# Peptides against a protein of PDB entry 7C96: the designs that were tried, part 23

Target 1, 73 residues: chain A of PDB entry 7C96
Amino acid sequence: PVIPDDFRCPISLELMKDPVIVSTGQTYERTCIEKWLQAGHGTCPKTQQTLTSTVLTPNYVLRSLIAQWCEAN

## One batch from the design tools (peptide; aimed at target 1 R8 I11 C32 W36)

Design b2_p22_4_s1 (made by RFdiffusion4, then SolubleMPNN; from b2_p22_4, 13 letters changed)
Fold by OpenDDE base, seed 1:
Structure b2_p22_4_s1 (fold): chain B 73 residues (1-73), chain A 22 residues (1-22)
Amino acid sequence: as target 1 above (73 residues)
Amino acid sequence: SAMEKWLEEAKKNVEEFLKRQA
């Protein structure tokens, strides 16, 4: 089935397993955004805005929605 | 390098992702 864009990581284009929110409010797969940051980039991949914080907040709501979608599809 | 290649792919994917949302 077609994976909703909201459930895909902008970096990997794959279904997110551990979605995290960055300071700009955008969500990415944890491993992807961590690698991006570790590579020396302090910007949001989608918006190119400089991140005000490197704290990654788990997006539990999205994780749950993805789980529900996977169960139905 | 491997990291440079990964970054390039990441940027390309983000671009594609944004196109889909447009």
Scores: peptide ipSAE 0.754, ipTM 0.939, DockQ to the pose 0.943
OpenDDE base, seeds 2, 3, 4, 5: peptide ipSAE 0.754, 0.752, 0.753, 0.752; ipTM 0.939, 0.938, 0.938, 0.938

Design b2_p22_4_s2 (made by RFdiffusion4, then SolubleMPNN; from b2_p22_4, 12 letters changed)
Fold by OpenDDE base, seed 1:
Structure b2_p22_4_s2 (fold): chain B 73 residues (1-73), chain A 22 residues (1-22)
Amino acid sequence: as target 1 above (73 residues)
Amino acid sequence: SSMKKWLEEAQKNVQEYLARQA
């Protein structure tokens, strides 16, 4: 079925498995955003805003929602 | 380079993602 936009990583366009929130409040797949940062980019892929922090916060709520969606679809 | 290609693809995907939301 069609994956809800909120459940897809903006970078990979795939269903997120380990969603993390960056300083701008946007969520990405952990591996994707880590690779982005490791490449030298200190900006938010979606907004292009400079990240005030490189700390990645797990989005447990979204992870749970995705799990529930997967169970139903 | 591989990383350059990955970054280009990433940026392309982000644009596609944003387009779908618009």
Scores: peptide ipSAE 0.765, ipTM 0.941, DockQ to the pose 0.942
OpenDDE base, seeds 2, 3, 4, 5: peptide ipSAE 0.762, 0.765, 0.764, 0.760; ipTM 0.940, 0.940, 0.940, 0.939

Design b2_p22_4_s3 (made by RFdiffusion4, then SolubleMPNN; from b2_p22_4, 9 letters changed)
Fold by OpenDDE base, seed 5:
Structure b2_p22_4_s3 (fold): chain B 73 residues (1-73), chain A 22 residues (1-22)
Amino acid sequence: as target 1 above (73 residues)
Amino acid sequence: SEMEEWLKQAQENVAQYLARQA
């Protein structure tokens, strides 16, 4: 089935399993954004804004929505 | 390097993602 855009990681283009929110409010797959940051990029992949924090907040709401979608599809 | 290639692909993917949202 077609994966909703909001459920796909902008970096991997795959269904997110562990979505996390960066300081700009954008959500990415944890492993992807961590690798991006470790590579020396301190910016938000989508917006190119400089991240004000390296804290990654789990997006539990989205995780739940994705889980529900997977169960239904 | 592998990291450079990964970054390149990541950036291309983001661009593709944004294009779909347009």
Scores: peptide ipSAE 0.776, ipTM 0.942, DockQ to the pose 0.976
OpenDDE base, seeds 1, 2, 3, 4: peptide ipSAE 0.770, 0.775, 0.768, 0.769; ipTM 0.942, 0.942, 0.941, 0.942

Design b2_p22_4_s4 (made by RFdiffusion4, then SolubleMPNN; from b2_p22_4, 12 letters changed)
Fold by OpenDDE base, seed 5:
Structure b2_p22_4_s4 (fold): chain B 73 residues (1-73), chain A 22 residues (1-22)
Amino acid sequence: as target 1 above (73 residues)
Amino acid sequence: SSMEKWLEEAQENVKKYLERQK
């Protein structure tokens, strides 16, 4: 099925399984953004904005929406 | 390095992602 853009990680282009929100408000797959940060990048991949924090907040709402979509498709 | 290659691919994917959003 066609994966909604909001459900795909900008880094992997794959359906997110563990979506997390960065300080800029953008959402990525946890493993992807962590690897990005580990590589020394302190910016948001999508916006190029400097991250004010490296704290990653689970996007539970999106996780739930994706789960629902997977069940229906 | 593998990390450099990954970063390059990541950045390319982001560009593709943004292009799809247009």
Scores: peptide ipSAE 0.767, ipTM 0.940, DockQ to the pose 0.937
OpenDDE base, seeds 1, 2, 3, 4: peptide ipSAE 0.766, 0.765, 0.757, 0.758; ipTM 0.940, 0.940, 0.939, 0.939

Design b2_p22_5 (made by RFdiffusion4)
Pose (drawn by RFdiffusion4):
Structure b2_p22_5 (pose): chain A 73 residues (1-73), chain P 22 residues (1-22)
Amino acid sequence: as target 1 above (73 residues)
Amino acid sequence: AAEDHLARLEAHARFLQTEAES
């Protein structure tokens, strides 16, 4: 069960199934960051930096790295 | 690495606090 931290969501602290990127460059689990934005926050949770967009963009390359790691282990 | 770990825990704590206040 040796899970690299880079693959963990800063909010869930678990492996990411649907990693998305916010305007600050930080990556979160979709369901976690969506709840954060639903609670009325307009800030990057990790950096407290205010957001310039609400667009969540899938981090496909990270999805690939996680998927690769999953099959090996 | 320690600073990144700490920033992650702070973000997690802030998220739990927002849920507890909802």

Design b2_p22_5_s1 (made by RFdiffusion4, then SolubleMPNN; from b2_p22_5, 17 letters changed)
Fold by OpenDDE base, seed 5:
Structure b2_p22_5_s1 (fold): chain B 73 residues (1-73), chain A 22 residues (1-22)
Amino acid sequence: as target 1 above (73 residues)
Amino acid sequence: SEEEKEKDLKAKELFEKVLEEE
Protein backbone atom coordinates (compact mmCIF):
# COMPACT_ATOMS: atom_id res chain seq x y z
CA PRO B 1 0.00 0.00 0.00
CA VAL B 2 1.00 3.61 -0.52
CA ILE B 3 2.19 5.09 2.73
CA PRO B 4 1.21 8.73 3.24
CA ASP B 5 4.19 11.06 3.19
CA ASP B 6 3.32 12.42 6.60
CA PHE B 7 3.62 8.94 8.02
CA ARG B 8 7.17 8.44 6.81
CA CYS B 9 10.21 9.45 8.79
CA PRO B 10 12.23 12.06 6.89
CA ILE B 11 15.38 10.17 7.80
CA SER B 12 14.54 6.52 7.30
CA LEU B 13 11.79 7.16 4.75
CA GLU B 14 9.90 4.37 6.45
CA LEU B 15 6.59 4.22 8.26
CA MET B 16 7.07 5.68 11.71
CA LYS B 17 6.43 3.47 14.70
CA ASP B 18 7.39 5.88 17.44
CA PRO B 19 7.06 9.37 15.98
CA VAL B 20 8.54 12.19 18.02
CA ILE B 21 8.51 15.93 17.54
CA VAL B 22 11.65 18.03 17.81
CA SER B 23 11.79 21.68 18.84
CA THR B 24 11.27 22.84 15.26
CA GLY B 25 8.00 21.00 15.02
CA GLN B 26 9.22 18.36 12.61
CA THR B 27 8.47 14.73 13.36
CA TYR B 28 10.86 11.81 13.04
CA GLU B 29 11.12 8.20 14.10
CA ARG B 30 12.52 8.24 17.62
CA THR B 31 15.38 5.90 16.87
CA CYS B 32 16.43 7.88 13.82
CA ILE B 33 16.48 11.29 15.43
CA GLU B 34 18.23 9.91 18.49
CA LYS B 35 20.99 8.56 16.29
CA TRP B 36 21.20 11.91 14.55
CA LEU B 37 21.58 13.72 17.82
CA GLN B 38 24.03 11.19 19.18
CA ALA B 39 26.12 11.72 16.08
CA GLY B 40 26.69 15.25 17.27
CA HIS B 41 24.16 17.11 15.19
CA GLY B 42 22.33 20.00 16.75
CA THR B 43 20.02 20.83 13.89
CA CYS B 44 16.73 19.59 12.56
CA PRO B 45 17.56 17.10 9.80
CA LYS B 46 14.84 18.25 7.44
CA THR B 47 14.86 22.00 7.97
CA GLN B 48 18.47 22.55 9.01
CA GLN B 49 17.18 24.77 11.79
CA THR B 50 19.07 24.82 15.05
CA LEU B 51 17.34 22.83 17.73
CA THR B 52 16.52 24.89 20.77
CA SER B 53 16.08 21.70 22.74
CA THR B 54 16.99 18.06 22.41
CA VAL B 55 13.75 17.01 24.06
CA LEU B 56 11.77 14.59 21.95
CA THR B 57 8.02 14.83 22.36
CA PRO B 58 5.89 11.87 21.33
CA ASN B 59 3.53 12.76 18.51
CA TYR B 60 0.52 10.94 19.86
CA VAL B 61 -1.85 12.25 17.24
CA LEU B 62 0.30 11.02 14.41
CA ARG B 63 0.96 7.78 16.22
CA SER B 64 -2.76 7.21 16.41
CA LEU B 65 -3.32 8.12 12.79
CA ILE B 66 -0.60 5.74 11.69
CA ALA B 67 -2.04 2.98 13.82
CA GLN B 68 -5.45 3.51 12.28
CA TRP B 69 -3.95 3.48 8.81
CA CYS B 70 -2.08 0.28 9.52
CA GLU B 71 -5.24 -1.40 10.73
CA ALA B 72 -7.10 -0.37 7.61
CA ASN B 73 -4.35 -1.45 5.26
CA SER A 1 13.76 27.50 -3.87
CA GLU A 2 17.25 26.57 -4.91
CA GLU A 3 18.47 27.15 -1.40
CA GLU A 4 15.89 24.79 -0.02
CA LYS A 5 16.84 22.19 -2.58
CA GLU A 6 20.45 22.45 -1.56
CA LYS A 7 19.58 22.09 2.09
CA ASP A 8 17.42 19.10 1.34
CA LEU A 9 20.23 17.44 -0.56
CA LYS A 10 22.63 18.11 2.26
CA ALA A 11 20.21 16.65 4.76
CA LYS A 12 19.76 13.51 2.70
CA GLU A 13 23.49 13.02 2.53
CA LEU A 14 23.76 13.39 6.27
CA PHE A 15 20.87 11.01 6.77
CA GLU A 16 22.62 8.33 4.80
CA LYS A 17 25.80 8.75 6.78
CA VAL A 18 23.98 8.39 10.07
CA LEU A 19 21.95 5.44 8.87
CA GLU A 20 25.00 3.64 7.54
CA GLU A 21 26.74 3.86 10.88
CA GLU A 22 23.96 2.04 12.67
Scores: peptide ipSAE 0.104, ipTM 0.658, DockQ to the pose 0.349
OpenDDE base, seeds 1, 2, 3, 4: peptide ipSAE 0.103, 0.097, 0.094, 0.091; ipTM 0.657, 0.647, 0.647, 0.642

Design b2_p22_5_s2 (made by RFdiffusion4, then SolubleMPNN; from b2_p22_5, 14 letters changed)
Fold by OpenDDE base, seed 5:
Structure b2_p22_5_s2 (fold): chain B 73 residues (1-73), chain A 22 residues (1-22)
Amino acid sequence: as target 1 above (73 residues)
Amino acid sequence: SAEEKQKNLEAKKRFEEVLAQE
């Protein structure tokens, strides 16, 4: 079935398994955003805003919603 | 929305450039 847009990582366009929130409030797949950061980028891939922090906060709510969706589909 | 999709598309392109460096 069609994956809800909100469940897809902005940069990988794949269903997120470990969604994390960056300082700008955008959510990405952990692995993807980590690669971005490791490459020396200090901006939000989607908004291009400068990240005030490199801390990645797990998006627990979204993770749960995705899990529920996966179970139903 | 279409606008969000465009932003994501652009984000993906930026990310792909990073992946290409690996």
Scores: peptide ipSAE 0.483, ipTM 0.859, DockQ to the pose 0.832
OpenDDE base, seeds 1, 2, 3, 4: peptide ipSAE 0.466, 0.448, 0.473, 0.432; ipTM 0.854, 0.848, 0.857, 0.843

Design b2_p22_5_s3 (made by RFdiffusion4, then SolubleMPNN; from b2_p22_5, 15 letters changed)
Fold by OpenDDE base, seed 5:
Structure b2_p22_5_s3 (fold): chain B 73 residues (1-73), chain A 22 residues (1-22)
Amino acid sequence: as target 1 above (73 residues)
Amino acid sequence: SELERQRNLEAHQRFQEVLAQQ
């Protein structure tokens, strides 16, 4: 079925399994944003804003919503 | 929105460059 836009990682365009929030408030797949950071980038891929922190906060609400969607589809 | 769509595509492209470096 069609994946809701909010459930897709902005950079991988795939369904997120471990969504994390960066300092700008944007959400990405953990493995993807980690690769981005490891490559030496200190900006938000989507907004290009400088990240004030490299801390990645799990988006539990979104993870739950995606899990529910996967169960139903 | 259209702006959000465009930003996502641009973000995707930037990330593809990172993947290509691996």
Scores: peptide ipSAE 0.616, ipTM 0.899, DockQ to the pose 0.820
OpenDDE base, seeds 1, 2, 3, 4: peptide ipSAE 0.609, 0.608, 0.606, 0.599; ipTM 0.898, 0.898, 0.897, 0.896

Design b2_p22_5_s4 (made by RFdiffusion4, then SolubleMPNN; from b2_p22_5, 13 letters changed)
Fold by OpenDDE base, seed 3:
Structure b2_p22_5_s4 (fold): chain B 73 residues (1-73), chain A 22 residues (1-22)
Amino acid sequence: as target 1 above (73 residues)
Amino acid sequence: SSEEKQKDLEAAKRFEQVLAEQ
């Protein structure tokens, strides 16, 4: 089945397993965004907006939706 | 628009850089 675009990480283009939200409101796979930050970047990959915080908040709602989709497909 | 297309290309380039580090 075709994976919904909203369930794919903007960076890896793969189904997200551990989606996290950055300060700009964008969601990425945790592993991808952590590597970006570790490389010394302080901006959002998608928007290039400066991150006001490096805190990564788990997107529990999206995680649940993806899990439900995986169970049904 | 042409400006939006350019921004999308630049974003794609940044994403590829992240993937290359994996």
Scores: peptide ipSAE 0.325, ipTM 0.784, DockQ to the pose 0.288
OpenDDE base, seeds 1, 2, 4, 5: peptide ipSAE 0.137, 0.156, 0.099, 0.142; ipTM 0.691, 0.708, 0.649, 0.698

Design b2_p22_6 (made by RFdiffusion4)
Pose (drawn by RFdiffusion4):
Structure b2_p22_6 (pose): chain A 73 residues (1-73), chain P 22 residues (1-22)
Amino acid sequence: as target 1 above (73 residues)
Amino acid sequence: EEEEEEKEELEELHEEYLELFS
């Protein structure tokens, strides 16, 4: 069960199934960051930096890295 | 030491998040 931290969501602290990127460049689990934005916050949770867009963009290359890591272990 | 501080910050953020949606 040796899970690299880079693959963990800063909020869930678990492996990411649907990693998305916010305007600050930080990556979160979709369901976690969606709840954060639903609670009325307009800030990047990790950096407290205010967001310039609500667009969540999938981090496909990370999804690929996670998927690769999953099949090996 | 920097990694430990980052981990504490992330735990605190996680606790805050859980409290917000309790």

Design b2_p22_6_s1 (made by RFdiffusion4, then SolubleMPNN; from b2_p22_6, 10 letters changed)
Fold by OpenDDE base, seed 2:
Structure b2_p22_6_s1 (fold): chain B 73 residues (1-73), chain A 22 residues (1-22)
Amino acid sequence: as target 1 above (73 residues)
Amino acid sequence: DKEKEEQEKLLKLHKEFEELFS
């Protein structure tokens, strides 16, 4: 079945396994955004907005929604 | 041109992603 766009990482375009939220409110796969930040970037990959913080917050709600979707499909 | 500028930025972003995740 077709994976919902909101369940895909904006960077990898794959189903997220460990979704994290950045300061702009966008969610990415942890591994992807960490690589982006480690490369020296200080902006949100999707929106190009400057990040006010490099803290990555786990998106538990989305993680649960994805898990439920995977169980049903 | 704003359109050209936006497309250029998008291209750069794609290249950066390619370098980091390929």
Scores: peptide ipSAE 0.195, ipTM 0.713, DockQ to the pose 0.173
OpenDDE base, seeds 1, 3, 4, 5: peptide ipSAE 0.164, 0.162, 0.156, 0.172; ipTM 0.689, 0.683, 0.682, 0.698

Design b2_p22_6_s2 (made by RFdiffusion4, then SolubleMPNN; from b2_p22_6, 11 letters changed)
Fold by OpenDDE base, seed 1:
Structure b2_p22_6_s2 (fold): chain B 73 residues (1-73), chain A 22 residues (1-22)
Amino acid sequence: as target 1 above (73 residues)
Amino acid sequence: MEEELEQQRLLQLQQEFQELFS
């Protein structure tokens, strides 16, 4: 079925497996955002806001929701 | 306008990453 937009990484457009939240509150697939940061970028890909931190916080709620959705569909 | 610009930027980013992951 149709994957909810909130379940897709803004970068890859794929269903997120390991969603992480950046300092701006945006969520990305860990692999994608890590590549972005490793490339020397210090901004949020979507908002262009400067990241106040490079810490990536797992989005456990979203991860759970995605898992539940996958099980049901 | 801001939203449209954001969408274009995101699209560009997606294209760039598509190259990285291909």
Scores: peptide ipSAE 0.141, ipTM 0.706, DockQ to the pose 0.419
OpenDDE base, seeds 2, 3, 4, 5: peptide ipSAE 0.132, 0.138, 0.135, 0.133; ipTM 0.674, 0.698, 0.677, 0.670

Design b2_p22_6_s3 (made by RFdiffusion4, then SolubleMPNN; from b2_p22_6, 9 letters changed)
Fold by OpenDDE base, seed 3:
Structure b2_p22_6_s3 (fold): chain B 73 residues (1-73), chain A 22 residues (1-22)
Amino acid sequence: as target 1 above (73 residues)
Amino acid sequence: SEKEKEKQKLLELHEEFQKLFS
């Protein structure tokens, strides 16, 4: 079935496997956002807001929701 | 609509970032 938009990384447009939250509250695939930051950017790709922190927090709730969706589809 | 605009924006971002993640 069609993957819900909220389950896709804004960058890769693929189903997230390791979703992480940035300081702006947006969620990305870990590998994608890490590459973005390593490239020298300090902004949120989707919102273009400046990140107040480079800490990436695992989005366990979303990970669980995605897992449940995958089991049902 | 705003939703359509957001989708277009994300597509553009994806295209712009392709070189960084390839």
Scores: peptide ipSAE 0.114, ipTM 0.655, DockQ to the pose 0.669
OpenDDE base, seeds 1, 2, 4, 5: peptide ipSAE 0.107, 0.111, 0.101, 0.098; ipTM 0.653, 0.650, 0.636, 0.628

Design b2_p22_6_s4 (made by RFdiffusion4, then SolubleMPNN; from b2_p22_6, 11 letters changed)
Fold by OpenDDE base, seed 1:
Structure b2_p22_6_s4 (fold): chain B 73 residues (1-73), chain A 22 residues (1-22)
Amino acid sequence: as target 1 above (73 residues)
Amino acid sequence: SKKKEEEEELLKLKEEFEKLFS
């Protein structure tokens, strides 16, 4: 089935397994955004906005939605 | 122009992604 765009990591374009939210509100796969930050970047890959924080917050709502979708498909 | 700058930044971003996740 067609994977909803909101369920795909903006970086990997793959279905997210551990989605995390950055300070700009955008969500990415944890491993992807961590690599981006570790590479020395301080901006949001999708929006190019400067991150006010490098804290990554688990997006449990999205994780749950993705899990439900996976179970149904 | 802003459009040109956006295109250039997008290209750079794409290249950076390719380098990091290839």
Scores: peptide ipSAE 0.147, ipTM 0.665, DockQ to the pose 0.172
OpenDDE base, seeds 2, 3, 4, 5: peptide ipSAE 0.146, 0.131, 0.146, 0.140; ipTM 0.655, 0.655, 0.660, 0.650

Design b2_p22_7 (made by RFdiffusion4)
Pose (drawn by RFdiffusion4):
Structure b2_p22_7 (pose): chain A 73 residues (1-73), chain P 22 residues (1-22)
Amino acid sequence: as target 1 above (73 residues)
Amino acid sequence: SLVDEIVAGGHAALATALATYH
């Protein structure tokens, strides 16, 4: 059960199934960051930096790295 | 849940959760 932290969501602290990127460059689990934005925050949770867009963009390369790690272990 | 607690608690709750985690 040796899970690299880079693959963990800063909010869920668990492995990411649907990692998305916010305008600050930070990556979160979709369901976590969606709840954050639903609670009325307009800030990057990790950096407190205010957001310049609400667009969540899938981090496909990370999805690939996680998927690769999953099959090996 | 932990996600709900962090979301409701904001940046302070997240900082605490990350400090505990590390």

Design b2_p22_7_s1 (made by RFdiffusion4, then SolubleMPNN; from b2_p22_7, 6 letters changed)
Fold by OpenDDE base, seed 4:
Order: structure tokens, then sequence, then C-alpha cells
Structure b2_p22_7_s1 (fold): chain B 73 residues (1-73), chain A 22 residues (1-22)
């Protein structure tokens, strides 16, 4: 079935497995955003806002929602 | 990979990828 937009990484457009939240509140697949930061980009891919922190916070709520969706579909 | 291309290309590449996926 169609993957909900909120469950897809803004970069890879694939279902997120390890979603993390950046300082702007946007969520990305961990590997994608880490590559983005490692490439020297200090901005949020989706909003272009400058990141105030490079800390990546696991989005456990979203991970759980995705797991529930996968179980049902 | 496509992800690597987007990452290396930055916002320009990301915008292009989003447009192509629409």
Amino acid sequence: as target 1 above (73 residues)
Amino acid sequence: SLVDEIVEGGHEALAAALAAAA
C-alpha cells in the first residue's frame, strides 16, 4: 500500500527505519541526515534553516507508529 | 546512489529529486 508521507524520509523518500529529529523539528532517516551533515551541510534539508545543533534525537514515537503501520499493512 | 547524489548536491539536488518524484 501507499506509504504515508510522514513515514517517508524527506531525502530518500523511503520508509524510515531509524527516524531522528533535527533541531528544526524535522525528521529524517538517521543515515541520510548523517551523510548530509558529514558532507558539510549545516542546514535542514527540508526547510533550509540553519541547524542550531548537530544533535540527532531518536524519534521513538514515529518509529513505533511506522512499526504499527507495517504490521497492519 | 541517489541518496549520495542528493547529499553531495545539497539543496539544489534535493529540489531536483523532489520534482522528479512528483
Scores: peptide ipSAE 0.591, ipTM 0.911, DockQ to the pose 0.862
OpenDDE base, seeds 1, 2, 3, 5: peptide ipSAE 0.585, 0.585, 0.587, 0.586; ipTM 0.910, 0.909, 0.910, 0.909

Design b2_p22_7_s2 (made by RFdiffusion4, then SolubleMPNN; from b2_p22_7 with A15Q T16E T20A H22E)
Fold by OpenDDE base, seed 3:
Structure b2_p22_7_s2 (fold): chain B 73 residues (1-73), chain A 22 residues (1-22)
Amino acid sequence: as target 1 above (73 residues)
Amino acid sequence: SLVDEIVAGGHAALQEALAAYE
C-alpha cells in the first residue's frame, strides 16, 4: 500500500520507525537525523532553518499512528 | 548507503536525491 507522506522520513523517504522532532518542529527518523548532526550540519534538512538546539524529542503520537497504520495495512 | 551519501553531501545532495527519486 501507499505510505502516507507524513509517515515517511524526509531524508530516507522510508516509513519511520523511531520518529523524533527537531527544534524547527519537523520530524525525522532518529538514525537519519543523528547522522546529519554528526556530519556537522546545523540546519533542518527539510526547511534549511538553523537549529536552535540539537535535542531530539521522541514523537510518540506519530509512532503510535504509524504502528496502527502498519497493523491495518 | 544512499542515506549516508545524502548526509555527507548536505542540502545539495538531499535536493538532488529528492528530484531524482521522489
Scores: peptide ipSAE 0.600, ipTM 0.907, DockQ to the pose 0.761
OpenDDE base, seeds 1, 2, 4, 5: peptide ipSAE 0.595, 0.597, 0.596, 0.599; ipTM 0.907, 0.907, 0.907, 0.908

Design b2_p22_7_s3 (made by RFdiffusion4, then SolubleMPNN; from b2_p22_7, 6 letters changed)
Fold by OpenDDE base, seed 3:
Structure b2_p22_7_s3 (fold): chain B 73 residues (1-73), chain A 22 residues (1-22)
Amino acid sequence: as target 1 above (73 residues)
Amino acid sequence: SLVDEIVAGGHEALKKALEEYE
């Protein structure tokens, strides 16, 4: 089935399993964005905006939506 | 992996990946 773009990590382009929100409001797979930050990047991969914080907030709503989609497909 | 290449290459690598794989 075709995976909705909003369910794909902007970095890996794969279905997200542990989506987290960065300071710019964009959502990424946790492991991908952590690697990005650990490599010394201080910008948002998707928007190139400077991150005001490196805090990662779990996107529980999206996690639930993805789970529901997976059950239906 | 593609993720590792993007992380290492930064925004330029990401742009190329999106052009070829998205």
Scores: peptide ipSAE 0.556, ipTM 0.901, DockQ to the pose 0.847
OpenDDE base, seeds 1, 2, 4, 5: peptide ipSAE 0.047, 0.062, 0.087, 0.066; ipTM 0.629, 0.654, 0.685, 0.657

Design b2_p22_7_s4 (made by RFdiffusion4, then SolubleMPNN; from b2_p22_7 with A12E A15Q T16K T20E H22E)
Fold by OpenDDE base, seed 5:
Structure b2_p22_7_s4 (fold): chain B 73 residues (1-73), chain A 22 residues (1-22)
Amino acid sequence: as target 1 above (73 residues)
Amino acid sequence: SLVDEIVAGGHEALQKALAEYE
């Protein structure tokens, strides 16, 4: 089945397994955004906005929604 | 990997990938 756009990482374009929220409010796969930050990028991949923090917050709601979708499909 | 290439290329690489694969 077609993966909902909101469930796909903006970087990998794949279904997110460990979604995390950055300071701009955008959500990415943890491993992808960590690589982005480690490469020295201080901006949001999707919006190009400067990140005010490098803290990554787990998106538990989205994780749950994705899990539910996977169970149904 | 594609992710590694996008990360290395930054925003330009990301925009290119989105145009081609999304």
Scores: peptide ipSAE 0.614, ipTM 0.913, DockQ to the pose 0.865
OpenDDE base, seeds 1, 2, 3, 4: peptide ipSAE 0.608, 0.609, 0.613, 0.612; ipTM 0.911, 0.911, 0.912, 0.911

Design b2_p22_8 (made by RFdiffusion4)
Pose (drawn by RFdiffusion4):
Structure b2_p22_8 (pose): chain A 73 residues (1-73), chain P 22 residues (1-22)
Amino acid sequence: as target 1 above (73 residues)
Amino acid sequence: EYAPYAADYTSEEAREEILASL
């Protein structure tokens, strides 16, 4: 059960199934960051930096790295 | 600090769901 922290969501602290990127460059689990934005916050949770967009963009390369790690272990 | 916003799952469950979707 040796799970690299880079693959963990800062909010869930668990492995990411649907990692998305916010305008600050930080990556979260979709369901976590969606709740954060639903609670009325307009800030990057990790950096408190205010957001310039609400667009969540999938981090496909990370999805690939997590998927690869998953099959090996 | 962020518990109300955290998704409810474990890394093991997430791994198995990812693998099922491949």

Design b2_p22_8_s1 (made by RFdiffusion4, then SolubleMPNN; from b2_p22_8, 7 letters changed)
Fold by OpenDDE base, seed 3:
Structure b2_p22_8_s1 (fold): chain B 73 residues (1-73), chain A 22 residues (1-22)
Amino acid sequence: as target 1 above (73 residues)
Amino acid sequence: PFEEFAADYTSEEVMEEILASL
């Protein structure tokens, strides 16, 4: 089955396992965005907008949706 | 915790490094 684009990390292009939301509202795989931040970047990889916070919020809803999709496919 | 003196990579370089580390 084709993985929905919304379920893929914008960085790794893989199905997200631990999706987190950044201040811009975009969602990434935790590991990917952490590496980006650790490299000293303060912008959103996808939108290039400046992050107002470095807090990463777990996207529990998306995690659940992905899990449901995986179960059905 | 972020490094005070982080390397200055282009976005493409950083993305490549991240992908290589996966």
Scores: peptide ipSAE 0.087, ipTM 0.642, DockQ to the pose 0.049
OpenDDE base, seeds 1, 2, 4, 5: peptide ipSAE 0.029, 0.076, 0.031, 0.032; ipTM 0.578, 0.650, 0.553, 0.603; seed 1 fails the geometry check

Design b2_p22_8_s2 (made by RFdiffusion4, then SolubleMPNN; from b2_p22_8, 6 letters changed)
Fold by OpenDDE base, seed 4:
Structure b2_p22_8_s2 (fold): chain B 73 residues (1-73), chain A 22 residues (1-22)
Amino acid sequence: as target 1 above (73 residues)
Amino acid sequence: PYAEFAADYTSEEVMEEILAEL
C-alpha cells in the first residue's frame, strides 16, 4: 500500500513510529529530529524556519492515525 | 532522498548520516 505523505518522516521518508512536533508545527520521527538537533542545528528541516524551542511534543493523534492505517493496510 | 519534504539542503552530510544510522 502507498503510505500517505503525512505519515512519513520528512527526514527518513519512513512511516513514523514515534512522531513528535517541533516549535514550527512540523512533525518528524523522534530519533531523526533528535539527531538533527544534536548535530547543532536550530532550524526546521522541512521549512528552514528557526526553532523557537527545542522541546519535542509527542503527536499522539498522528501516532493513533498511523496505527489505525497500519491495521487496515 | 529527503528532497521531497526537507528544504534545508545545506546539511546534506548530516542528513545522510542520520539516514545511515537508521
Scores: peptide ipSAE 0.054, ipTM 0.639, DockQ to the pose 0.072
OpenDDE base, seeds 1, 2, 3, 5: peptide ipSAE 0.025, 0.026, 0.051, 0.027; ipTM 0.568, 0.569, 0.635, 0.578; seed 2 fails the geometry check

Design b2_p22_8_s3 (made by RFdiffusion4, then SolubleMPNN; from b2_p22_8, 9 letters changed)
Fold by OpenDDE base, seed 5:
Parts: sequence; C-alpha cells; structure tokens
Structure b2_p22_8_s3 (fold): chain B 73 residues (1-73), chain A 22 residues (1-22)
Amino acid sequence: as target 1 above (73 residues)
Amino acid sequence: PFSEFAADYTSEERMQEILAEL
C-alpha cells in the first residue's frame, strides 16, 4: 500500500524509522536531518526557516503511528 | 497527522537535491 505522506521523511521520501522534530516543528528522519546539519546548514529543509536550535526531539506519537501502520500493512 | 499544519516552502524536487548532497 501507499505510504501516508506524513509518515515519509520530507528529504528521503522514505518511511521514517526515527522521526525527529526540529525547532520549526517539521519532522524528518534523524539520519537525514543530522547529515544536513553536519554539512553546516542551519535552516529547515522544508521551510527554509532558520533553526533556533539544533536539538532534535523524537516524535514519539508519529513513531507509534508508523509502527502501527507497519504492523497493519 | 501533522502535515496539514505545516508550512511548505520547498518542492519534492528540492528535497531530492538536498538528499543527493547527503
């Protein structure tokens, strides 16, 4: 079945395994956003807004929803 | 469940370009 858009990383377009929230409220796969930040970028890939923090917060609700979807599909 | 509340300023094409740089 088609993966729900909200379950896909905006960057990789793949089903997220470790979704994390950046300061702008957008969610990405941890690996993707970490590489983006490590490359020296300080903006949100999706919105281009400047990140006020580089702290990545696990999106537990989304992780749970994705897990449930994976079990059902 | 969250995308409808998010502002989008980039296209999927842009995201692919970003991915290619990683």
Scores: peptide ipSAE 0.182, ipTM 0.680, DockQ to the pose 0.043
OpenDDE base, seeds 1, 2, 3, 4: peptide ipSAE 0.148, 0.140, 0.150, 0.142; ipTM 0.680, 0.671, 0.682, 0.661

Design b2_p22_8_s4 (made by RFdiffusion4, then SolubleMPNN; from b2_p22_8, 8 letters changed)
Fold by OpenDDE base, seed 4:
Structure b2_p22_8_s4 (fold): chain B 73 residues (1-73), chain A 22 residues (1-22)
Amino acid sequence: as target 1 above (73 residues)
Amino acid sequence: PYEAFAADYTSEERMQEILAEL
């Protein structure tokens, strides 16, 4: 089935397994955004906004929604 | 100040390019 856009990492375009929220409020797959940050980037890939923090917050709600979607599809 | 509403400015194609660089 078609994966909802909100469930796909903006970078990998794959269903997120460990979605994390960056300071701009956008959500990415943890591994993807960590690599982005480790490469020295300080902007949000999707919005191009400057990140005010490098803290990554787990998006547990989205994780749950994705899990539910996977079970149903 | 934090902006609660952020627009998307990067296309999927651009994201693929970013992925390729990781």
Scores: peptide ipSAE 0.161, ipTM 0.678, DockQ to the pose 0.042
OpenDDE base, seeds 1, 2, 3, 5: peptide ipSAE 0.135, 0.124, 0.128, 0.144; ipTM 0.685, 0.664, 0.686, 0.655

## One batch from the design tools (peptide; aimed at target 1 C32 H41)

Design b2_p23_1 (made by RFdiffusion4)
Pose (drawn by RFdiffusion4):
Formats: sequence, C-alpha cells, structure tokens
Structure b2_p23_1 (pose): chain A 73 residues (1-73), chain P 23 residues (1-23)
Amino acid sequence: as target 1 above (73 residues)
Amino acid sequence: SAEEEREAEAAALREERDEALAE
C-alpha cells in the first residue's frame, strides 16, 4: 500500500480518481473541489490564491500516471 | 511531521467548507 503523495488529493488525502486542475495550477479530486466551490469559496484551497476562472480541467497526463501506477500495484 | 501537517491543513479546509454550508 505504498501510495505516492503526488497522486493524493490535498482535500481527500486519498488517491485521485478524477483529478482536475484549477486556474492556479493545483490539482484536486473533482468531487472535493466541486464541493469547495459549492460552499461559496472562490479560492484555491491549497494556496488561498483567489481563482480567475471556475473551469475545472481534467489532468489527463496525471490520470495516465495514476492508471499506470495502479496496474503495476 | 509533513504527513501531520497535510492532515491538519485538510482538516481545517473541511471545517471551513462545512461551516460555510451550514450558513
């Protein structure tokens, strides 16, 4: 059960199934960041930096790295 | 430790979010 921290969501602290990127460059689990934005916050949770867009963009390359790591272990 | 710091930061964020939803 040796899970690299880079693959963990800062909020869930668990492995990411649907990693998305916010305008600040930080990556979160979709369901986590969606709840954050639903609670009325307009800030990057990790950096407190205010957001310039609500667009969540899938981090496909990370999804690939996670998927690769999953099959090996 | 770095792990404890990450847990503490995530816990604080969860508390803030839940408080915002309760209001």

